# Peptides against a protein of PDB entry 3NZW, part 16

Target 1, 212 residues: chain A of PDB entry 3NZW
Amino acid sequence: TTTLAFRFQGGIIVAVDSRATAGNWVASQTVKKVIEINPFLLGTMAGGAADCQFWETWLGSQCRLHELREKERISVAAASKILSNLVYQYKGAGLSMGTMICGYTRKEGPTIYYVDSDGTRLKGDIFCVGSGQTFAYGVLDSNYKWDLSVEDALYLGKRSILAAAHRDAYSGGSVNLYHVTEDGWIYHGNHDVGELFWKVKEEEGSFNNVIG
Target 2, 222 residues: chain B of PDB entry 3NZW
Amino acid sequence: QFNPYGDNGGTILGIAGEDFAVLAGDTRNITDYSINSRYEPKVFDCGDNIVMSANGFAADGDALVKRFKNSVKWYHFDHNDKKLSINSAARNIQHLLYGKRFFPYYVHTIIAGLDEDGKGAVYSFDPVGSYEREQCRAGGAAASLIMPFLDNQVNFKNQYEPGTNGKVKKPLKYLSVEEVIKLVRDSFTSATERHIQVGDGLEILIVTKDGVRKEFYELKRD

## One batch from the design tools (peptide; aimed at target 1 M45)

Design b1_p12_7_s1 (made by RFdiffusion4, then SolubleMPNN; from b1_p12_7, 8 letters changed)
Fold by OpenDDE base, seed 4:
Structure b1_p12_7_s1 (fold): chain B 212 residues (1-212), chain C 222 residues (1-222), chain A 12 residues (1-12)
Amino acid sequence: as target 1 above (212 residues)
Amino acid sequence: as target 2 above (222 residues)
Amino acid sequence: VFFPDAVKEWWL
């Protein structure tokens, strides 16, 4: 898996691959690694598929209950804390989760929290999570600027996942891309790596380690 | 050292059509190199137009299917005989599986039916309850032999329009029930030739708006 | 899972 999220002047970009594996077996190329908790809040998945899917879905329910009880959307801080508290209680049980909770509230603005099954909870501007995270960081860190246009930011997110898909055997399939603003998240499509690779190679003159 | 799990072999396959879905399984039950049964059905009609198979360790599979059937029963009691939708069934099965997260059911689970729009639906589960809706899925012993074939023949992977220099993919389209049955039969006959845990018989459950029907075909009895 | 045979769970 490779997931990433970063803050920039235009909000948050979230990009993820779609491969699931079981050892050397590619279990799926079409897994949804983003949970849409509400129109302003996203969760990303890396690690055990069932652990992430089950508990992030549970988190979604807790967030909805918060809204019903408090008549206000849950903050990104509170949502991430709920998940963090839960996984910390299971510390040592063998859960495997690397999660980013990304969202927008009027109080917080665009916000990203990293939460993992070790009990770590971090607020930050840039995270890459998964087996391909270092490959994604290589591209993302080299090109990241706060002042990126929305178009350039979307491309950078997509391009970083593509780099990871190219080098990490456990990442691939497609890129799912999101842009989060004050008006909520916007889905920017599913981009098949097979097609995207050749397009990017041709347009950039990159990936010269592969003969066309 | 004691191993709580067995492996009864076999293979299952689900394919969704436009207005139907199929779930197929061989009828061989095996332990190690010994055939326990040449006809032990592993695909079940669970009611509400949902068919289910949990392939791997048969004891776990049977237990899971029984629990799900019971869940359907209680759903009717609690919700005025409301039909359980396939998506709700999938969520329920996730909870059944994940409830044993630390001593999992040793099975690959597939369900098939129609969604609320009447479209064919196939859901597949890992042993601990991760699930996904797909157009097709193979599970069990010969899944690695069949799944790549399904990628090519159901989802048309690596197929391109002639004369486009590989720039235009073959368009996705739904397959007819007849086409799906052909693919299922070819999949299982091929798997039987190359895998000792697959054979004897093939049972196919077809789900349509009119209900569930069954077809049976002989496989090699080697 | 702490059993001799590992379940083939999916990983992301």
Scores: peptide ipSAE 0.443, ipTM 0.796, DockQ to the pose 0.451; fails the geometry check
OpenDDE base, seeds 1, 2, 3, 5: peptide ipSAE 0.428, 0.439, 0.443, 0.432; ipTM 0.784, 0.800, 0.803, 0.791; seeds 1, 2, 3, 5 fail the geometry check

Design b1_p12_7_s2 (made by RFdiffusion4, then SolubleMPNN; from b1_p12_7, 8 letters changed)
Fold by OpenDDE base, seed 2:
Structure b1_p12_7_s2 (fold): chain B 212 residues (1-212), chain C 222 residues (1-222), chain A 12 residues (1-12)
Amino acid sequence: as target 1 above (212 residues)
Amino acid sequence: as target 2 above (222 residues)
Amino acid sequence: VFFPPAVQEWWL
């Protein structure tokens, strides 16, 4: 898996691959690794598929309960804390989760929290999470600027996942791309890695390790 | 160390059509190199137009199917005989599986039915309850032999329109029930040739708006 | 937790 999220002048970009594996077996190429909790809040998934899917779905329920009880959308800080508190209770039990909770509230603005099954909870501007995270960081860090246009930021997110899909055997399938603004998240499509690779190679003159 | 799990072999396969879905399984049950039964059905009609199979360790599979059937019954009791939708069934099965997260059911689970729009639906589960809706899925012993075939013949992977220099992919389209049945039969006959844990018989459950229909075909018995 | 790899859980 490779997931990433970063803050920039235009909000948050979230990009993820879609491969699941079971050992050497490619279990799926079409897994949804982003949960849409509400129109302003996303969760990303890396690690055990069932652990992430189950508990982030549970988190969605808790966020909805908050909204019903408090008559207000939950903050990104509170949502991420709920998940962090939950996984901490299971510390040592063998859960495997690397998650990012990304969203926008009027109180917080655009916000990203990293939460993992070790109980780590971090607020930050840039995170890459998964087996391909170092490959994504290589591209992302080398091109990231706060002042990126929305178009350039979307491309950078997509391009970073593509790089990870190219080098990480456990990442691939497609890129799912999101842009989070004050008006909520916008889905920017599913981009098949096979097609995207050749397009990017041709347009950039990149990936010269592969002869086309 | 004692292994609490067995492996009863077999293979299952689900394919969703436009207005139907199929779930198929061989009828061989084995332990190690011994055939326990040549006809032990492992694909079940669970009511509400939902068919289910949990392939791997048969004791766990049977337990899971029984629990789900019971869940369907109680759903009717609690919700005035409301039909359980396939997506709700999938969520329920996730909870059944994940409820044993630390001592999992040793099975690969597939369900098939129609979604609320009448479209064919196949859901597959890992042993601990992650699930995905897909057009097709193979599970069990010969899944690695069948799944690549389904990628090519159901999802048309690596196929391109002639004369386009590989630039235009073969368009996705739904297959007819007849074509799906052909693919299922070819999958299982081929798997039987190359895997000792697959054979004897093939049972196919076809779900349509009119209900569940069963078909049976002989497989090699060697 | 004992779980043989033959029916391995999915990883992302």
Scores: peptide ipSAE 0.441, ipTM 0.799, DockQ to the pose 0.531; fails the geometry check
OpenDDE base, seeds 1, 3, 4, 5: peptide ipSAE 0.424, 0.438, 0.425, 0.425; ipTM 0.782, 0.800, 0.791, 0.791; seeds 1, 3, 4, 5 fail the geometry check

Design b1_p12_7_s3 (made by RFdiffusion4, then SolubleMPNN; from b1_p12_7, 8 letters changed)
Fold by OpenDDE base, seed 2:
Structure b1_p12_7_s3 (fold): chain B 212 residues (1-212), chain C 222 residues (1-222), chain A 12 residues (1-12)
Amino acid sequence: as target 1 above (212 residues)
Amino acid sequence: as target 2 above (222 residues)
Amino acid sequence: VFFPPAVQEWYL
């Protein structure tokens, strides 16, 4: 898996691959690694598929309950804390989760929290999470600027996942791309890695390690 | 060290059509190199137009299916005989599986039915309850032999339109029930040739708006 | 928990 999220002048970009594996077996190429908790809040998934899917779905329920009880959308800080507190209770039990909770509230603005199964909870501007995270960081860190246009930011997110899909055997399939603004998240499509690779190679003159 | 799990072999396969879905499984049940049964059905009609199979360790599979059937029954009791939708069934099965997260059911689970729009639906589960809706999925012993074939023949992977120099992919289209049955039969006959844990018989459950139909075909008994 | 490859849990 490779997931990433970063803040910039235009909000948040979230990009993820779609491969699942079981050992050396490619279990799926079409897994949804982003949960849409509400129109302003996203969760990303890396690690055990069931652990992530189950508990982030549970988190969605908790966020909805908060909204019903408090008549206000939950903050990104509170949502991420709920998940962090939950996984901490299971510390040592063998859960495998690397998640990012990304969203916008009027109180917080655009916000990203990293939460993992060790109980670590971090607020930050840039995170890459998964087996391909280092490959994504290589591209992302080299080109990241706060002042990126929305178009350039979307491309950078997509391009970083593509780089990870190319180098990480456990990442691939497609890129799912999101842009989060004050008006909520916008889905920017599913981009097949096979097609995207050749397009990017041709347009950039990149990936010269591949002859074709 | 004691291993609480067995492996009863077998293979299952689900394919969703436009207005139907199929879930198929061989009828061989094995332990190690011994055939326990040449006809032990492992694909079940669970009511509400949902068919289910949990392939791997048969004791766990049977337990899971039994629990799900019971869940359907209680759903009717609690919700005035409301039909359980396939998506709700999938969520319920996730909870059944994940409820044993630390001592999992040793099975690959597939369900098939129709979604709320009447379109064919196949859901696949890992042993601990992650699930995904897909057009096709193979599970069990010969899944690694069948799944690549389905990628090519159902999802048309690596196929391009002639004369386009590989620039235009073969378009996705739904397959007819007859075409799907052909693919299922070819999948299982081929798997039987190359895998000792697959054979004897093939049972196919076809789900349509009119209900569940069963078909049976002989496989090699080697 | 031990899983043989054929029924191993999925990882993302």
Scores: peptide ipSAE 0.428, ipTM 0.800, DockQ to the pose 0.618; fails the geometry check
OpenDDE base, seeds 1, 3, 4, 5: peptide ipSAE 0.416, 0.428, 0.417, 0.414; ipTM 0.783, 0.801, 0.793, 0.792; seeds 1, 3, 4, 5 fail the geometry check

Design b1_p12_7_s4 (made by RFdiffusion4, then SolubleMPNN; from b1_p12_7, 7 letters changed)
Fold by OpenDDE base, seed 3:
Structure b1_p12_7_s4 (fold): chain B 212 residues (1-212), chain C 222 residues (1-222), chain A 12 residues (1-12)
Amino acid sequence: as target 1 above (212 residues)
Amino acid sequence: as target 2 above (222 residues)
Amino acid sequence: VFFPPSVQEWWL
């Protein structure tokens, strides 16, 4: 898996691959590694598929309950804390989760929290999470600027996942791309890695290790 | 060392059509190299036009299916005989599986039915409850033999329009029930030839708006 | 190994 999220002047970009594996078996190429918790809040998934899917779905329920009780959308901080508290209770039980909780509230603005099954909870501007995270960071860090246009930011997110999909055997399938703004998240499509790779290679003159 | 799990072999396969879905499984049950039964059905009609199979350790599979059937029953009790939708069934099964997260059911679960729009639906689950909706899925002993075939023949992976120099993919289209049945039969006959844990019989459950139909075909009994 | 080869947990 490779997931990433970063803040920039235009909000948050979230990009993820879609491969699931079972050992050396490609279990799926079409897994949704982003949970849409609410129109303003996303969760990303890396690690055990069931752990992530189950608990982030549960988180969604908790966030909805918060909204019902408080008549206000839950903060990104609070949502991430709920998840963090939960996984901390299961510490040592063998959960495997590397998650990013990304969203917008009027109070917080665009916000990203990293939460993992070790109990780590971090607020930050840039995170890459998964087996391919280092590959994604290589591209992302090299090109990231706060002042990126929305278009450039979307491309950078997509391109970073593509790099990871290329190098990480456990990442691939497609890129799912999101842009989070004050108006909520916007889904920017599913981009098949096979097609995307050749397009990017041609347009950039990159990936010269592959002869087309 | 305590080993609570067995492996009873077998293979299952789900394919979704436009207005139907198919879930098929062989009827062989084995332990190690011994055939326990040549006819032990592992694909079940669970009511509400949902068919289910949990392949792997048969004891766990049976337990899971029974629990789900019971869940369907209680759903009717609690919700005025409302039909359980396939997506809700999938969520329920996730909870059943994940409820044993730390002592999992040793099974690959597939359900098939129609979604709320009447479209064929197949959901597959890992042992601990991750799930996704797919057009096709193979599970069990010969899944590795069948799944790539399904990728090619159902989802038309690596197929291109002739004369396009590989630039135009073969367009996705739904398969007819007859085509799906052919693919299922070919899948299982082929798997039977190459995998000792697959054989004896093939039971296919076809879900349509009219209900669940069963078909049976003999496989090699070697 | 918790799962037989034919039945494995999915990883992301």
Scores: peptide ipSAE 0.484, ipTM 0.819, DockQ to the pose 0.666; fails the geometry check
OpenDDE base, seeds 1, 2, 4, 5: peptide ipSAE 0.476, 0.421, 0.480, 0.480; ipTM 0.808, 0.790, 0.816, 0.813; seeds 1, 2, 4, 5 fail the geometry check

Design b1_p12_8 (made by RFdiffusion4)
Pose (drawn by RFdiffusion4):
Structure b1_p12_8 (pose): chain A 212 residues (1-212), chain B 222 residues (1-222), chain P 12 residues (1-12)
Amino acid sequence: as target 1 above (212 residues)
Amino acid sequence: as target 2 above (222 residues)
Amino acid sequence: SVDANMSNVTYF
């Protein structure tokens, strides 16, 4: 698994791979590691497939209950805390999840929270989570500027997941892109590495190792 | 010490067609190197046009299928006999499985039917509730032998248009019920050849708008 | 309601 989310001039970019594993067995290449909590809230998934899916779906129900009660969209900070506090109650029980809660509110602007099953909760501009996180950091950190165009930022996020899908035996499948503005999240497609790799290699001239 | 889990072997397979779906499984049940039964059904019609199989530790698989069938019964009781759609059944199974997160049903579960649009549907589950909708899925002992074959023959993976210099992928035309049954039977004869826990018989459940039909085929008994 | 299905693909 490789997931990333970063803030920039144009909002937030979220990119994830779609590989699921059972050890060295590729269990699936078509899993959704991003969950649309609501029109302005996204959650990313890494770790235990069931723990992430179950608790992030539950988080969505909790956020919806907040809106009915408070007649107002839940903040990114509060939404990430609900998950952070829930996971903390289970500390020591073996839950396994590296998670990012990304969204936008007038009150907070573009906002990103890293939340994991250790109970760690961190607000930040850039996060890469999962077995492939360091591979994504390598490409993303060396090309990141706050002033990236929406187009360039979407590409960097996509390129970073691609770098991880190439080098990490436990990452791959396809790339799912998202862009977050004050009008909510915008889905930017599912890009199969099976074609995305060769296309990026030719157009970019990178991945100069692998023989084509 | 006491081990609450065992392995009863078996292999299951699910393929979704445009307006149908199939869930197949060998009828052999095993413990270690012995055969407990050559015919012990492992794929079940749970009502509302849903078939399911929970493969792995059979006691757990039976408890789960029994609990789900009772769930459909109560769904009707509590919701004015409303039909349980396959997507709803999948979410329901997720809760049943995750409910035992800290003492799991040791099974790999697959269900099949039609979605609300009448299209074929297959869902497969992780032991603790992780699930996805998919075109096809192999589960159980021979899953590692069969899933690669299905990626090739069902979803045309790694196949290209001849003479297109590997540029044009083989189109994703869709399989008829006849073509699917062939792939299923071939899959199980192959699995019976290479995996010692697969054999004796093959039972397929076909699901259409008209309901659930069953077909049976013998397999090598060695 | 949030979609809990892990599939990122569609069929038919």

Design b1_p12_8_s1 (made by RFdiffusion4, then SolubleMPNN; from b1_p12_8, 5 letters changed)
Fold by OpenDDE base, seed 4:
Order: structure tokens, then C-alpha cells, then sequence
Structure b1_p12_8_s1 (fold): chain B 212 residues (1-212), chain C 222 residues (1-222), chain A 12 residues (1-12)
């Protein structure tokens, strides 16, 4: 898996691959590694597919309950804390989760929290999570600027996942891309790695380690 | 040392069409190298136009299917005989599986039916309850032999339009029920040739708006 | 304590 999220002047970009594996077996090429918790809040999945899918869906229910009780949307801080508290209760039980909770509230602005099954909860501007995270960081860190246009930011997210899909055997399939603003998240499509790779190679003159 | 799990072999396969879905399984049940039964059905009609199979350790599979059937029953009691939708069934099965997260059902689960728009639907599950909707899925002993074939023949992976230098993919299209049945039969006959845990018989459940029908075909009895 | 072969569990 390779997931990433970063803040920039235009909000948050979230980009993820779609491969699931069971050992050396490619279990799926079409996994949805972004959980749409609500129209303003996203969760990303890395680690055990069931652990992430189950508990992030559960988180969605908790967030909805918050909205019903408090008559306002939950903060990104509170949502991430709920998940963090939950996984901490299971510490040592064998859960495998590396997640980013990404959202936009008026109070907080664009906000990203990293939460994992070790009990770590971090607020930050840039995270790459998964077996391909180092490959994604290589591209993302080299090109990141706060002042990126929305278009350039979307491309950078997509391009970083593509790099990881190229080098990480456990990442691939497609890139799912999101832009999060104050008005909520916007889905920016599913980009098959097979097609995207050749397009990017041609347009950039990159990936010269591969002969066409 | 005691092992709580067994392996009863077998293989299952789901394919969704436009207005139908199929879930097929062989009828061989084995333990180690011994055939326990040449006809032990493992694909079940669970009501509400949902068919289900949980392949792997048969004791776990049977337990899971029974629990799901009971879940359907209680759903009707609690919700004025409302039909359980396939997506809701999938969510329910996730909870059944994940409820045993730390002592999992040793099974690969597939369900098939129609979604609320009348479109064919197949959902597949890992042993602990991760799930997704797919056009096709193979599970069980010969899944590694069949799944690549399905990728090629259902989803047309690695197929391109001639004369495009591999730049234009073969367009996706729904397969007819007849085409799907052919693929299922070819899958299982091929798997039977290469895997000792697959054979004897093939039972196919076909779900349409009119209900569930069953087809049976002989497989090699080696 | 139960260590089943869970090679079929999916990871992302």
C-alpha cells in the first residue's frame, strides 16, 4: 500500500493506490483505501484491510452520532482521537492499522492526523503511509510547495503514488485522488496505473529505467 | 499439537452479469488426500435472493452460513419482513467475520445477488471480514488458477484493440448468462485437471429477478 | 494463542 495526504494553500490532497495482497498473492487491484466518513472527512487505509475497513467504518458511525448529539460536525481532532483511543485499547492484540484522518472544519481549517495501531497520533502537513511510503516521499518532498495550485497539487499526489506503484511490489492497481476543501471532499477519479505510467513517461520524459 | 482448523478443499467462483449473478462451487469435500464426499454442496440459497458460499474449513463455512441465514430471519422479524439488500447482507457478513477477528473463520466467503437497481452483484470477503464488490472472484484451493483467467475473460485484462499498439484496451461489457456459464465450466474443468482438491461435481446457482435456479455438471472423478 | 495460517488475510 501507498497512501499520502498533504496540506497546501488550496486545502488537502489525498492520494492512494488500490492493491491488496495476501503474501505474494495480489488479492485485489481495486480496493477502496479511502473511507468517506462524511462529506468533510476522509480516512485512509494501510495495514490489515479488515482492521482498517471495519474500524474506520465504525468511526464513521461515531462521527454521525456526534453530529446527532451535538448538532454540529465533529472536528478532525476529535474524530482522530476517537480512533486513536479505540486502537489503543487493542494495543498488543495484533491490529494492523496505519491511517490518516483528513478533513476540513471552519474551526480547524484543513487538518491531517496520522493514527496507527501502535497508539501514535500525529498532526502534520505531509504524511505518506504504507510499504511504498518512502517512494512516495521521494517524489512528494522533492516537489512540494505550500503555494501549489490545485491542479499541480493533484498531479503531485497522483505522481507520487505512481512512483510508489512502480517501485513497490505491494502497491499498484490504480490511483484514487481526492481534494478536500472547506466545502468538503471532491473525488478526482480513478487512474489506472497501467495507462497512467505510459502517459506520464511520455509527457515528462521520466521513468527511463523502463524501455517502451 | 492440536490444530483447530481443517482444510476441506474445494473451489468457488462468483461472476456478476448485468441483470444476474452466478455463484458456483465444486462438490468435492476432502481431508488431506482423502475424498470425504463427491457431492457435498457448498453454495446455498440464503433467502432474499442472496446466495452464499464460505469455502475452506467446512465446519467454519457451515457455521458462518447458518449464522447468516439466522441473521436474515431476524432481519425480517425486526424490520417487518423487509428484503435484505445485498449491500446490507455484505455489511452483516463483515460483522459476523470480524466478530471472530482473533479466532477467525478459516474461509473465503463470496455472496451473489442483485443490487437495489437490479444489477448483478458479487461480494467477496477475506477471513476477517474485509470485503468489496467485484465483477468476479474465485476462492478456495484453485483460486490462484482461476482468478487470472477471470481477469482475462471477464474484465478483459491485458487485451487490447488490434492496431492500437496496446494503447486502447478492449472495452468492458457485460457477459450473457450463457457466456458466464461457459466460463464457469471452463474454469472448473481446468482447475480439476491441475488441482487434486477440485472435482467430482459443479453446482451453479444463478440469481435473477425471478429467483434462484440451480445447474449441475459432472466434473472429473479422479 | 491460536496461530492459524492466515495467509488469506488481505493487507493494504
Amino acid sequence: as target 1 above (212 residues)
Amino acid sequence: as target 2 above (222 residues)
Amino acid sequence: EVDPDMSNVSYV
Scores: peptide ipSAE 0.509, ipTM 0.832, DockQ to the pose 0.042; fails the geometry check
OpenDDE base, seeds 1, 2, 3, 5: peptide ipSAE 0.497, 0.505, 0.502, 0.498; ipTM 0.825, 0.829, 0.827, 0.824; seeds 1, 2, 3, 5 fail the geometry check

Design b1_p12_8_s2 (made by RFdiffusion4, then SolubleMPNN; from b1_p12_8, 6 letters changed)
Fold by OpenDDE base, seed 3:
Structure b1_p12_8_s2 (fold): chain B 212 residues (1-212), chain C 222 residues (1-222), chain A 12 residues (1-12)
Amino acid sequence: as target 1 above (212 residues)
Amino acid sequence: as target 2 above (222 residues)
Amino acid sequence: EVDPDMSNISYY
């Protein structure tokens, strides 16, 4: 898996691959590694598929309960803390989760929290999470600027996942791309790596290790 | 060290059509190299046009199916006989599986039915409850033999339109029930030839708006 | 805690 999220002048970009594996077996090429918790809040999934799906879905329920009780959308900080507290209670039990909680509230603005099953909770501007994270960072860090246009930011997110899909055997399938703004998240489509790779290679003159 | 798990072999396969879905399984039950039964059905009609199979360790599979059937019953009691939707069933099964996260059911679970729009639906689960809706899925002993075939024949993977120099993919389209049944039969006959844990009989449950229909075909009994 | 073969569990 490779997931990433970063803040920039235009909000948040979230990009993820869609491969699931069971050992050396490609279990799926089409999994959704982003949970849409609410129109303003996303969760990303890396690690154990069931752990991520189950607990991030549970998180969604907790976030909804918060809205019902408090008559206000939950903050990204609070949502991430709920998840962090939960996984911390299971510390040592063998949960495997690397998550990013990404969202927008009026109070916080665009916000990203990293939460993992080790109990780590971090607020930050840029995170790549998963087995392909280092590959994604290589591209993302090299091209990231706060002042990216929305178009360039979307491309950078997509391109970073593509790099990871290329080099990480456990990443691939497609890129699911999101843009989060004050108006909520916008889904920017599913981009099959098989097609995207060749397009990017041709347009950029990149990936010269592959002869096409 | 005590191993609480067994492996009873077998293989299951789900394919979703436009307005139908199929879930098929062989009827062989084995332990190691011994055939326990040549006819032990492992695909079940659970009501509400939901068919289910949990293949792997049969004791766990049976337990899971029984629990799900019970969940369907209680859903009716609690919700004025409302039909359990296939997506809700999938969520319920996730909870059943994940409820044993630390002592999992040793099974690959597939359910099939119709979604709320009347479209064929197949959901597959790992042992601890991750799930995805797919057009097709093979599970069990010969899944590795069948799944690539399904990728090619259901999802038309690696197929391109002739004369396009590989630039135009074969378009996705739904298969007819007859086409699906042919693929299922070919899958299982092929798997039976190459896998000792697959054989004896093939039971196919076909879900349509009119209900669940069962078909049975003989497989090699070797 | 008893885990099945890790090859049977899906990871993202």
Scores: peptide ipSAE 0.500, ipTM 0.826, DockQ to the pose 0.046; fails the geometry check
OpenDDE base, seeds 1, 2, 4, 5: peptide ipSAE 0.486, 0.497, 0.490, 0.487; ipTM 0.815, 0.826, 0.823, 0.819; seeds 1, 2, 4, 5 fail the geometry check

Design b1_p12_8_s3 (made by RFdiffusion4, then SolubleMPNN; from b1_p12_8, 6 letters changed)
Fold by OpenDDE base, seed 2:
Structure b1_p12_8_s3 (fold): chain B 212 residues (1-212), chain C 222 residues (1-222), chain A 12 residues (1-12)
Amino acid sequence: as target 1 above (212 residues)
Amino acid sequence: as target 2 above (222 residues)
Amino acid sequence: EVDPDMSNISYV
């Protein structure tokens, strides 16, 4: 898996691959590794597929309950804290989770929290999470600027996942791309890695390690 | 060393059509190199136009199916005989599986039915309850032999329009029930040839708006 | 050995 999220002048970009594996077996190429918790809040999944899917869905329910009880949307800080507290209760039980909680509230603005099954909770501007995270960081860190245009930021997110899909055997399938703004998240499509690779190679003159 | 799990072999396969879904399984049940039964059905009609199979350790599979059937019953009691939707069934099964996260059911689960729009639906589960809606899925002993075939023949992977120099993919389209049945039969006959844990018989459950139909075909018995 | 917690479960 490779997931990433970063803040920039235009909000948040979230990009993820779609491969699931069971050992050497490619279990799926079409996994949705982004959970849309509400129109302003996203969760990303890395690690055990069931652990992530189950508890992030549970988190969605808790966030909805908050809204019903408090008559306001939950903050990104509070949502991420709920998940962090939950996984901490299971510390040592063998959960495998690496997640980013990304969203917008009027109070916080665009916000990203990293939460993992070790109980770590971090606020930050840039995170890559998964087996391919280092490959994504290589591209992302090399090109990241706060002042990126929305178009350039979207491309950078997509391009970083593509790099990871190319080098990480456990990442691939497609890139799912999101842009989070004050008005909520916007889905920017599913991009098949096979097609995307050749397109990018041609347009950039990159990936010259592969002969066309 | 004590192992609480067994492996009863077998293979299952689900394919979703436009207005139907199919869930098929062989009828062989084995332990190690011994055939326990040549006809032990493992695909079940669970009511509400939902068919289910949990392939792997048969004791766990049977337990899971029984629990789900009971869940359907209680759903009707609690919600004035409301029909359980396939997506809700999938969520329920996730909870059944994940409820044993630390002592899992050793099974690959597939359910099939129609979604709320009347479209064919197949959901597959890992042993601890990760699930995904897909057009097709193979599970069990010969899944690795069948799934690549389904990728090619259901989802048309690696197929391109002739004369396009590989630039135009073969377009996706739904298969007819007859075409799906052919693919299922070819899948299982092929798997039987190459896997000792698959054979004897093939039972296919077809879900349409009119209900569940069953078909049976002989497989090799060697 | 049959181990559902390793290669038999899905990871992302």
Scores: peptide ipSAE 0.502, ipTM 0.830, DockQ to the pose 0.042; fails the geometry check
OpenDDE base, seeds 1, 3, 4, 5: peptide ipSAE 0.486, 0.500, 0.501, 0.494; ipTM 0.822, 0.829, 0.832, 0.819; seeds 1, 3, 4, 5 fail the geometry check

